# Ledger of designs, part 32: peptides against a protein of PDB entry 7BDX

Target 1, 212 residues: chain A of PDB entry 7BDX
Amino acid sequence: EMGAAACTLLWGVSSSEEVVKAILGGDKALKFFSITGQTMESFVKSLDGDVQELDSDESQFVFALAGIVTNVAAIACGREFLVNSSRVLLDTILQLLGDLKPGQCTKLKVLMLMSLYNVSINLKGLKYISESPGFIPLLWWLLSDPDAEVCLHVLRLVQSVVLEPEVFSKSASEFRSSLPLQRILAMSKSRNPRLQTAAQELLEDLRTLEHN

## One batch from the design tools (peptide; aimed at target 1 R79 E80 Y117 S160)

Design b2_p14_4_s4 (made by RFdiffusion4, then SolubleMPNN; from b2_p14_4, 8 letters changed)
Fold by OpenDDE base, seed 4:
Structure b2_p14_4_s4 (fold): chain B 212 residues (1-212), chain C 212 residues (1-212), chain A 14 residues (1-14)
Amino acid sequence: as target 1 above (212 residues)
Amino acid sequence: as target 1 above (212 residues)
Amino acid sequence: ISSGGLNDREPIPW
């Protein structure tokens, strides 16, 4: 309980850039983000056996951890820190997104996808995550999720790749050959306006890339 | 481990006034400080049985909690919050200071005494803690500690009482009759310059009060 | 000699 409460407060205050700078300016940041990855991994591994109550202290703790990572990645120095000093955490988040089944741990998936999206705002971050083994298959696996928020954040990651020629060129062949076009077209007709817009924009970006 | 790491980061960032305001501006502050008191109490109760390694994750976690309380109490709005909304935590800290033996959990005692000192900067806080049952006997119990830092922070609390006529007048009879004058005189000869100064100043303040 | 009231006391952050 207390750990979850402390972590949840840390999550709340980490929405401030000054707090992110303070977190990263300390000698404890590396250890914290190392253990964060391990804790998130342990939680996801535990789901295969026990129906963890989605509102358990452990679930809330892991959500808070993912929220902290997202908030750190929202800040320029935080993105640099994650990509330079916490690559193992990024690898772990990518792995966990692959390990989770469609519809499983939706809130955690959303937070992890938000963190990776924020990392992708930095070219170095985008390069790192997009060069991760199985990244393109992972995107399509995640787009199979029934949750509109999961799919929205996946489309935002896809858009980060598509909008960066230096990154997209490395994977363009695999991307084009495996693109779930029918799924994205279906999302462009979604009743969720954010998902609809993101899918439409991505389809326009893809059409522009086919004409060049 | 992860809870201790998160709490330690929260402690570190709570040195900022803006972070304290952010902690208190959230709907989770009350719950956090309630559980903080319970956690600290549970820790102190566990010491009677197990030689807790002073560097254990649990010890570090409790030190971080006490540090957060100290940092919150260092800010005006934080003192107001503690005295208005977290009185149970203040009562718990006073109790734990009484439950701990001389030389036991020195680091925790120091942090708890720092928090109470910071609370005592506010007249309402000073009134509240000084009106707590057994407060004067508690001060003398704590002055029996072999640790110079413990004694220093006790002397600072005593000075807060002595320097506030409205507070001191309520307890002046008990204070004068039970004052460990020989102990304070011994501290005024300490090789620790901070302890020496604090004891000398308190002796001067007491002499001034005897002449008025 | 301003009797250093509570107002003159600096808090101790950690």
Scores: peptide ipSAE 0.106, ipTM 0.805, DockQ to the pose 0.073
OpenDDE base, seeds 1, 2, 3, 5: peptide ipSAE 0.034, 0.099, 0.103, 0.101; ipTM 0.793, 0.803, 0.803, 0.803

Design b2_p14_5 (made by RFdiffusion4)
Pose (drawn by RFdiffusion4):
Structure b2_p14_5 (pose): chain A 212 residues (1-212), chain B 210 residues (1-210), chain P 14 residues (1-14)
Amino acid sequence: as target 1 above (212 residues)
Amino acid sequence: EMGAAACTLLWGVSSSEEVVKAILGGDKALKFFSITGQTMESFVKSLDGDVQELDSDESQFVFALAGIVTNVAAIACGREFLVNSSRVLLDTILQLLGDLKPGQCTKLKVLMLMSLYNVSINLKGLKYISESPGFIPLLWWLLSDPDAEVCLHVLRLVQSVVLEPEVFSKSASEFRSSLPLQRILAMSKSRNPRLQTAAQELLEDLRTLE
Amino acid sequence: SLSDERWEEKLKLP
């Protein structure tokens, strides 16, 4: 209970750039981010499906961990630190997104997809994520999730890699062969404006790159 | 005069999340949200045989109080703090909406309805408002108001209550059937564009979940 | 949207 309360407080203050700089400056953050991935992996493996039931100081603990990782990656030196020091944590995030079934732990998936988008803002972070093993199959599969907020953060991540045609050119062929053009087109007609324009903007960029 | 000027200044700065977080600790020593409800209750009681005066120092004081409550509830930890600590203030807001006759204190009713909408974004806040005494009769009473802005913010609150699970097993199935569908339909053909669109959106949501 | 706002809260609060 005490461990989760401290992680929740740290999640709250981690929204500040001044606090994020202080976390990376203290010689204990490396251990914190290594054991964070282990705790997130342990939490996901412990779930035999079901749902989560807002596990008392268990779900709140991992949510605080993913929330902290997201708030750290939201700061320039935070996403820089993560791609240099905590590449194993990025591997764990990408692995846990594929390991989590559609509709299972939706809040955890959004927090994790938000952190991958933030890390992709860093040039090396974009290279590391896009060059990870089943990255393209993972993207199209996360789009098969019924939750609209998960689909929105997948489209935002896809738009981020698509916005760097140099990195996008390495993962050619499968981007034309396997992309769920129909699902992205359905998302460009959603009554939710943020999801609708995210898919509309991604479609504009996808059609423009195939011709230019 | 001085009290209203300081409250208006606080209403201006309360649009910041940093300021809202700073306000939530101050409620301990000086019961800011406890005495806010008393001041709002005292103001409406003082309008015995009369309606609003406006441009007054007293009018802008309560407007600033309701505006601050709204700006606090607009921040996630603000609406979280209100439903945990300031449930009496939420009671007062819901009570004063029913106590205010139609056409009386229109600006105050809109600001109060905006704060309830914001608290309803919080899961416990939605339960607390929808389970409050006389809540459905209050929605009907507020929709009988001639002012379009008040009707719009009632429809926005009703839309917030209609969306999300609320157990869904006839707990929300009866809430939808008990609404003034005729008045919502009349407001769907309204000459006020903002009101017409809110009733149209709400009608779509009522039909979608039928 | 309302759903977005509620999701932002879910993302900011445990």

Design b2_p14_5_s1 (made by RFdiffusion4, then SolubleMPNN; from b2_p14_5, 5 letters changed)
Fold by OpenDDE base, seed 1:
Structure b2_p14_5_s1 (fold): chain B 212 residues (1-212), chain C 212 residues (1-212), chain A 14 residues (1-14)
Amino acid sequence: as target 1 above (212 residues)
Amino acid sequence: as target 1 above (212 residues)
Amino acid sequence: SLRDERMEDELRLP
């Protein structure tokens, strides 16, 4: 319980850029983010055996860790740190997103997707993530999730790739051949306004790229 | 390990007044400080049975918690919060300082003593602590510690009482009758300059009060 | 860039 409480407080204060700078300026940041990846991985591996209650202290602890990563990635120096010094954590997040089934650990997926999106704002981060093995298949796997919020954050991550010509050109063939167009079109008609907007914007961006 | 790492980072960032305000402004502060007291108590109770390595993850976690309390108490709003909303934690710290033997858990004692000293800067905090049952005997118990840093922080806490006439007048008789004068005089001749200074200042303050 | 105009970082709070 105490670990989850402390980590939740750390998550809350990590919304401050100055706090993120303080975390990263210390000699403990590398160790912290290394253990974060291990902890998240251990939690996801435990889900196959035990129906862990989503509201457990362990779940709250892991959500707080994922929240911290998201908030660190929301800051330019945090993105720089993750892409340069914590690539193993990014690899772990990508792996865990592939390991989780549709509908499984929705809250954790959302936080992990947000962290990847934030990292992808950095061109170096976008390159690193998009060049990860199985990245495009992973996007479509995640887009099959029944949860609208998961799908929203997948579409945002897809958009981050599509909006960068240097990165998109490398995967354009695979992207076009595997694009779940009907799924995205269905999302553009969603009753969820955020999902609807994200799907519509992505469709417009894709149409623009087909004419170029 | 992850809990200790997260709590250690929280300790580091709690040196900022803005971070302390953010912690206290949330709906989780009360729960956090309640669990903090319980966790510290559980740790101290475990020491009687197991020679816990001072460098264990558990020890590091508890030291970080005590450090957070110290840093919260260093801020005016933090003192106000502790004295108004977390008195159980103050009671726990006083109890644990009484339960620990001379030479036992020196680092934890120092942090706890620093937190009490910081709280005692607030007149309401000083009143609360000094009116706690067995407070004066506890001070002399702690002053028997062989560790110079423990003794330093005890002397500072004693000084906070002596320097407040309203509080000192209530306990002046007990204080004068039980004062370990020879121990304090010995400390005023310590090779540790911080301990020497603290003991000398306290002796001067006491001499001034004997003439009034 | 188009990315600079369209991409916004997000914070999550507990």
Scores: peptide ipSAE 0.194, ipTM 0.860, DockQ to the pose 0.084
OpenDDE base, seeds 2, 3, 4, 5: peptide ipSAE 0.193, 0.188, 0.183, 0.186; ipTM 0.861, 0.860, 0.860, 0.860

Design b2_p14_5_s2 (made by RFdiffusion4, then SolubleMPNN; from b2_p14_5, 4 letters changed)
Fold by OpenDDE base, seed 1:
Structure b2_p14_5_s2 (fold): chain B 212 residues (1-212), chain C 212 residues (1-212), chain A 14 residues (1-14)
Amino acid sequence: as target 1 above (212 residues)
Amino acid sequence: as target 1 above (212 residues)
Amino acid sequence: SLSDLRWEDELSLP
């Protein structure tokens, strides 16, 4: 209980840029983010058995960790830190997103996707993520999720790839051959306005690339 | 491990006034400080058996909690919060200081004493602490500690009482009858300059009160 | 650049 409470408070205050800088300026940052990855991995591995109550202290703790990573990545210096010094954590997040089934641990997926999106704002981060093994199949796997928020954040990440020519060119062939166009088109007709907009924008971006 | 790491980071950032305000502004603050007291109590109770390694994750976690409380109390709004909304935590800290033997858990004692000192800067806080059952005997018990830092922070807390006439008058008889004068005099001759100064200042304050 | 059309970074809150 206490660990989850403390971590949740840390998550809350990590919304401040100054707090992120303070976290990163400490000599404990590297260790913290290293064991964060391990903790998240252990949690996801534990899901194969019993219905983990979403309301458990363990769940809350892991959500807070994912939230902290997201908020660190929301700051320029935090992105730099993650991409340069915590690559294993990024690899772990990508792995965990692949391990989870559609509809499973939606809240965690959203947070992890938000973190990856934030990292993708840094060109170096985007390159790193997009060059990860199985990245394109992972995007489509995640896009099969029934949850609109998961799909939204996947589309945003896809858009980050599409809008960066240097990155897109490396995966263009695989991307075009496997693009779940029908699924994206369906999302552009969603009743969820954020999902609808994101899908529409992505479709427009893709059309622009086909004509160039 | 992860809980201790997260809590340690929270401790570090809590040195900022803005972070303290953010912690207190959240709806989770009350619960956090409540379970903090319980966690600290459980830790101290666990000491009766095996030599708890000072370097354990559990120890680090509890130190961080005590540090957070101290830093909250270092801010005016934090003192107000603790005195008004977290009295049970203050009672717990006083209890734990009494339960620990001289030389036992020195680092934790220092942090807890720092928290009480910070609370004592608020007149309401000073009144609350000083009116607690067994407060005067507790001061002398703590002053028997062989550690100079523990003794320093005890002397500072004693000084807070002595400098506040409304508070001192309530306990003056007990204070005068039980004052470990020889111990304080010995401390005024300490090689530790901070301890020496604190003891000397307190002796001067006491002399002023005897002549008035 | 097309990259300038990206969405802003997002914060998560408890």
Scores: peptide ipSAE 0.130, ipTM 0.838, DockQ to the pose 0.083
OpenDDE base, seeds 2, 3, 4, 5: peptide ipSAE 0.121, 0.117, 0.124, 0.118; ipTM 0.838, 0.831, 0.839, 0.837; seed 4 fails the geometry check

Design b2_p14_5_s3 (made by RFdiffusion4, then SolubleMPNN; from b2_p14_5, 5 letters changed)
Fold by OpenDDE base, seed 1:
Structure b2_p14_5_s3 (fold): chain B 212 residues (1-212), chain C 212 residues (1-212), chain A 14 residues (1-14)
Amino acid sequence: as target 1 above (212 residues)
Amino acid sequence: as target 1 above (212 residues)
Amino acid sequence: SLRDERWADLLSLP
């Protein structure tokens, strides 16, 4: 309970760039983000077989942790820190996204995907995550989620890869051969306007790349 | 472990006035400070019979909590919040200071005394804590501690009372009748220069009050 | 680059 409350407050204040800089400027940041990954992993492992209530203190704690990572990744120095000093955390997030089944822990998936999207704003971060083993299959696995918000954030991350020619060119053959085009087309016709827009934009970006 | 890490980071960033304002501006502040008091109390209760290692994760967590309270109390709006909305936390701090034996949990005592001193900068806070049942006996109980840092912070808190005529006048008779003058005189001759100075200043303030 | 127009997501407290 106390940990969840403290982490929730830390999440709230981490929306400030100055707070992110203060977190990272101390000697405790490395330890914090190391334990963050472990805690998130432990939580996901505990989900196997248990109907975890989404509103549990433990869930709120892990949501706050994922929120903190997202807010850190929203800042340039935070992205640099994550890519240089907390790669294990990024690896853990990618692993957890792969380990979670479609429809499982939707809110956590969204938060983790948002953090990866923010990391992808840094070219070094985008290179790191896109070169991760099984990254493209993971994107399609995540895109199989029935949740529109999960799919939305997957499409945003896919777009981040597609929009960077240097990164896309390295995986273009695999990307084209495995692209769930019919699924993305279906999403472009979604009643969810955010998902519809994201899918449409991605399809337009993909069409532009085929003509080059 | 994760809670201690999160709380330690929150403590570090709470040194900023803007962070204190952000903490208090959210709807989670009341819950956080309510649980803070409970957590500190639970920790102190766990000390009975166990040689708790001062460097345990639990100890560090509670130190961080006390540090956060101190940093909140360093800001005018934080003092106002504590005195208006978290009086139970102040009551808990006073209780814990009374429950702890001389020489027990020195670092926590110092942090709690620092928080009370900061609260005492607000006249409303000073009135609240000084009107607490057994406050003057508690000061003398705490002044019996063998630790110079504990005694230093007690003397600073005593001075905060003595320097406010409106507050001191209400307790002047009890204060004069119970004052451990010989102990304070001994502290004014301490080899610890900070303790020596604090004791000397308090003695000078007391002499000034006797001539009025 | 097209990426320069991308805004990072900031999460407010729920």
Scores: peptide ipSAE 0.116, ipTM 0.821, DockQ to the pose 0.105
OpenDDE base, seeds 2, 3, 4, 5: peptide ipSAE 0.117, 0.111, 0.113, 0.114; ipTM 0.821, 0.820, 0.821, 0.820; seeds 2, 3, 5 fail the geometry check

Design b2_p14_5_s4 (made by RFdiffusion4, then SolubleMPNN; from b2_p14_5, 4 letters changed)
Fold by OpenDDE base, seed 3:
Structure b2_p14_5_s4 (fold): chain B 212 residues (1-212), chain C 212 residues (1-212), chain A 14 residues (1-14)
Amino acid sequence: as target 1 above (212 residues)
Amino acid sequence: as target 1 above (212 residues)
Amino acid sequence: SLRDERWEDELRLP
């Protein structure tokens, strides 16, 4: 309970750039983010099959950890830190996103996807995550989720890849051959306006790339 | 381990007034400081007799919690919050300071004493802690500690009481009758310059009060 | 880049 409360407070204050800088300026940042990945992995492994998010202190704790990573990645120096010094955490996030079933731990998935999106703002971060083994299949796996918010953040991450020629060119063949076009088209007609917009924009961006 | 790391980071960033305001502005502040007291108490109760501070994650966690309280109390709004909304935590700190033996958990004692000192900067806080049952005996109990840093912070707290006429007048009789004058005089000759200075200043302040 | 123009850093509050 205390850990969850402390992490939740830390998550809240990490919305400030100055706080992120303070977190990273300490000699304990590396260890913190190392343990973060381990804790998240342990939590996911403790889930029995299709068990959805429990409203528990443990769940709140893991959510807060994922939120902290997201907020750190929202700052330039935070992205630099994650990509240079906490790659194992990024690998863990990618792994966990693959290990979770569709509809499982939706809130955690969203936070993890948001963190990856923020990391992808940095070209080095985008390169790193996109070159991870199975990255493209992972995107499609996640896009099969019935949750609109998960799908939204997947689409945004896909857009981040598509809009970077240096990255997209390397995976363009695999991307085009495996693109779940019908799924994305269906999302472009979603009642969720954010999902609809993201899907439409992605489709437009993809069409633009085909003409070039 | 993760909890300790998170709390340690929160402790570090709580040195900022803006962070303290952010912590207190959340709807979880009350619960956080309630659990803080419980966690500290549980830790102290788990100690076997004269067991000194263990270099453990659990110890680090409790140190960080005490540090957070100290840093919150360093800010005016934080003092107001603690005195108005977290009196149980203050009571717990006073209790734990009494329950710990001389030389036991020195670092924790120092942090708790620092928090009480900070609370004592506010007249309402000073009144509250000084009117706590057994407060004066507690001061002398703590002043018997062989650790110079513990004694330093006790002397500073004593000075906070002595320098406030509204508070000192209420306890002046008990204070004067039980004052460990020889102990304070010995401290005024300490090789520790901070302790020496604090003891000398207190002795001067006490002499001034006798002439008035 | 097109990315720099479209991508805003996202913060999530508890």
Scores: peptide ipSAE 0.031, ipTM 0.832, DockQ to the pose 0.085
OpenDDE base, seeds 1, 2, 4, 5: peptide ipSAE 0.112, 0.034, 0.099, 0.028; ipTM 0.842, 0.835, 0.838, 0.830; seeds 1, 2, 4, 5 fail the geometry check

Design b2_p14_6 (made by RFdiffusion4)
Pose (drawn by RFdiffusion4):
Structure b2_p14_6 (pose): chain A 212 residues (1-212), chain B 210 residues (1-210), chain P 14 residues (1-14)
Amino acid sequence: as target 1 above (212 residues)
Amino acid sequence: EMGAAACTLLWGVSSSEEVVKAILGGDKALKFFSITGQTMESFVKSLDGDVQELDSDESQFVFALAGIVTNVAAIACGREFLVNSSRVLLDTILQLLGDLKPGQCTKLKVLMLMSLYNVSINLKGLKYISESPGFIPLLWWLLSDPDAEVCLHVLRLVQSVVLEPEVFSKSASEFRSSLPLQRILAMSKSRNPRLQTAAQELLEDLRTLE
Amino acid sequence: SFVPRPLTEAPLPP
């Protein structure tokens, strides 16, 4: 209970750039981010499906961990630190997104997809994520999730890699062969404006790159 | 005059999340949200045989109080603090909406309805408001108000209550059927565009979940 | 307008 309370407080204060710089400056953050991935992996493996039932100081603990990772990656030196020091944590995040079934731990998936988007803002972070093993199959599969907020963060991540045609050029062929053009087109007609324009903007960029 | 000027200044700066977080600790030593409800209750009681005066130092004091409550509930930890600590203030807001006759204190009713909408964004806040005494009769009473801006914010709150699970097993199935569908339909053909669109949106949501 | 309820909100510490 005490461990989760401290992680929740750290999640709250980690929204500040001054606090994020202080976390990376203290010579204990490397251990914190290594054991964070282990705790997130342990939590996901412990779930035999079901849902989560807002596990008392268990789900709030991993949500605080993913929330901290997201708030750290939201700061320039935070996403820089993560791609240099905590590459194993990025591997764990990408692995746990594929390991989590659609509809299972939706809040955890959005927090994790938000952190991948933030890390992709760093040039090396974009290279590391896009060059990870089944990255393209993972993207199109996360789009098969019924939750609209998960689909929105997948489209935002796809738009981020698509916005760097150099990195996008390495993952060619499968971007034309396997992309769920129909699902992205359905998302460009959603009554939710943020999801609708995200898919509309991604479609504009996808059609423009195939011709230009 | 001095009290209202300081409250208006606080309403201006309360649009910041940093300021809202700073306000939530101050409620301990000086019961800011506890005495806010008393001041709002005292103001409405003082309008015995009369309606609003406006441009007054007293009018702008309670507008600033309701505006601050709204700006606090607009921040995630603000609406979380209100539903945990200031449940009496939420009772006072819901009570004063019913106590205010139609056409009386229109601006105050709109600001109060905005704050209830914001608190409803929090899961416990939604339960607390929808499970409050006389809540459905209050929605009907507020929709009988001639002012379009009040009707719009009632429909926005009703839309917030209609969306999300609320157990869904006839707990929310009866809430939808008990609404003034005729008045919502009349407001869907309204000459006020903002009101017309809110009633239209609410009607779509009521039909979607039927 | 209606605003969906965000999942990413940090809870208020004790």

Design b2_p14_6_s1 (made by RFdiffusion4, then SolubleMPNN; from b2_p14_6, 4 letters changed)
Fold by OpenDDE base, seed 4:
Structure b2_p14_6_s1 (fold): chain B 212 residues (1-212), chain C 212 residues (1-212), chain A 14 residues (1-14)
Amino acid sequence: as target 1 above (212 residues)
Amino acid sequence: as target 1 above (212 residues)
Amino acid sequence: MYEPRPLTEVPLPP
């Protein structure tokens, strides 16, 4: 309980750039993010047994951890830190996104996807995650989620790949051959306006690439 | 382990006024400080059995909690919050200072004393803690500690009482009748220059009050 | 063509 409370407060204040810099400027950042990955992994592995109530202290704790990672990745120096010094955490996030079943841990998925999206703003970060084994299949697996918010953040991450020619060119063949076009088209007709817009924009970006 | 890491980072960033304001501006502050008191109490109670290694994750966690309280109390709005909305925490800190044996949990004692000193900067805070049952006996109990840093921070808190006429007048009789003058005189000859200075200043303040 | 960079997301706790 106390850990969850402290971590939630840290999540809240990490929305400040100065706080992120303070987190990273200490000698404890590496250890913190290492343990973060381990803790998130332990949580996801624990789900196969007892259906952890989404409102449990443990769930709240893990959400806060994912939130902190996202807020760190929202700052340029935070992205640099994650990409250079906490790659194992990024690998863990990618792994966990694959381990979670459709509809499982929606809030955690969203936060992890947001963190990866923020990392992807940095070209080095985008290169790293996009070159990770199974990255493209993972994106399509995540698009199978029934949750509109999960799908939205997947589409945003896909768009980050598509919008970077250097990164897209490396995976273009696999991307084109496996693209779940019908799924994306269905999302472009979603009742969720954010999901609808994201899907439409991605479809437009893809059309532009096909004509170039 | 993860809780200690998160709490330690929160402690570090709470040195910023903006962060303290952010901590207090959320709807979670009351709960956080309530659980903080309970956690600190649980830790101190656990010491009677297994000699908790000072370097344990649990110790680090509690030190971080006490550090956060101190940093919050360092800010005017933080003092106001503690005095108005987290009195139980202040009561707990006072209780724990009495429960700990001489030389036991020195770092925790120091942090708790620092937090009380910061609270005492606010007249309302000083009134509250000085009117707590057994406050003066507690100060003298704490001065019996062999640790120079503990004694230093006790002397600083005593000085805060002495320097506030409105507060001192209420307890002056008890204070004068129980004052461990020989102990303070011994501290005024300490090899620790900070302790020596603090004891000398307090003795000067006391002499000034006797002549008025 | 100038492709706009992705926008930053900053999540808030509940």
Scores: peptide ipSAE 0.030, ipTM 0.826, DockQ to the pose 0.039
OpenDDE base, seeds 1, 2, 3, 5: peptide ipSAE 0.030, 0.025, 0.028, 0.025; ipTM 0.825, 0.810, 0.814, 0.813; seeds 1, 2, 3 fail the geometry check

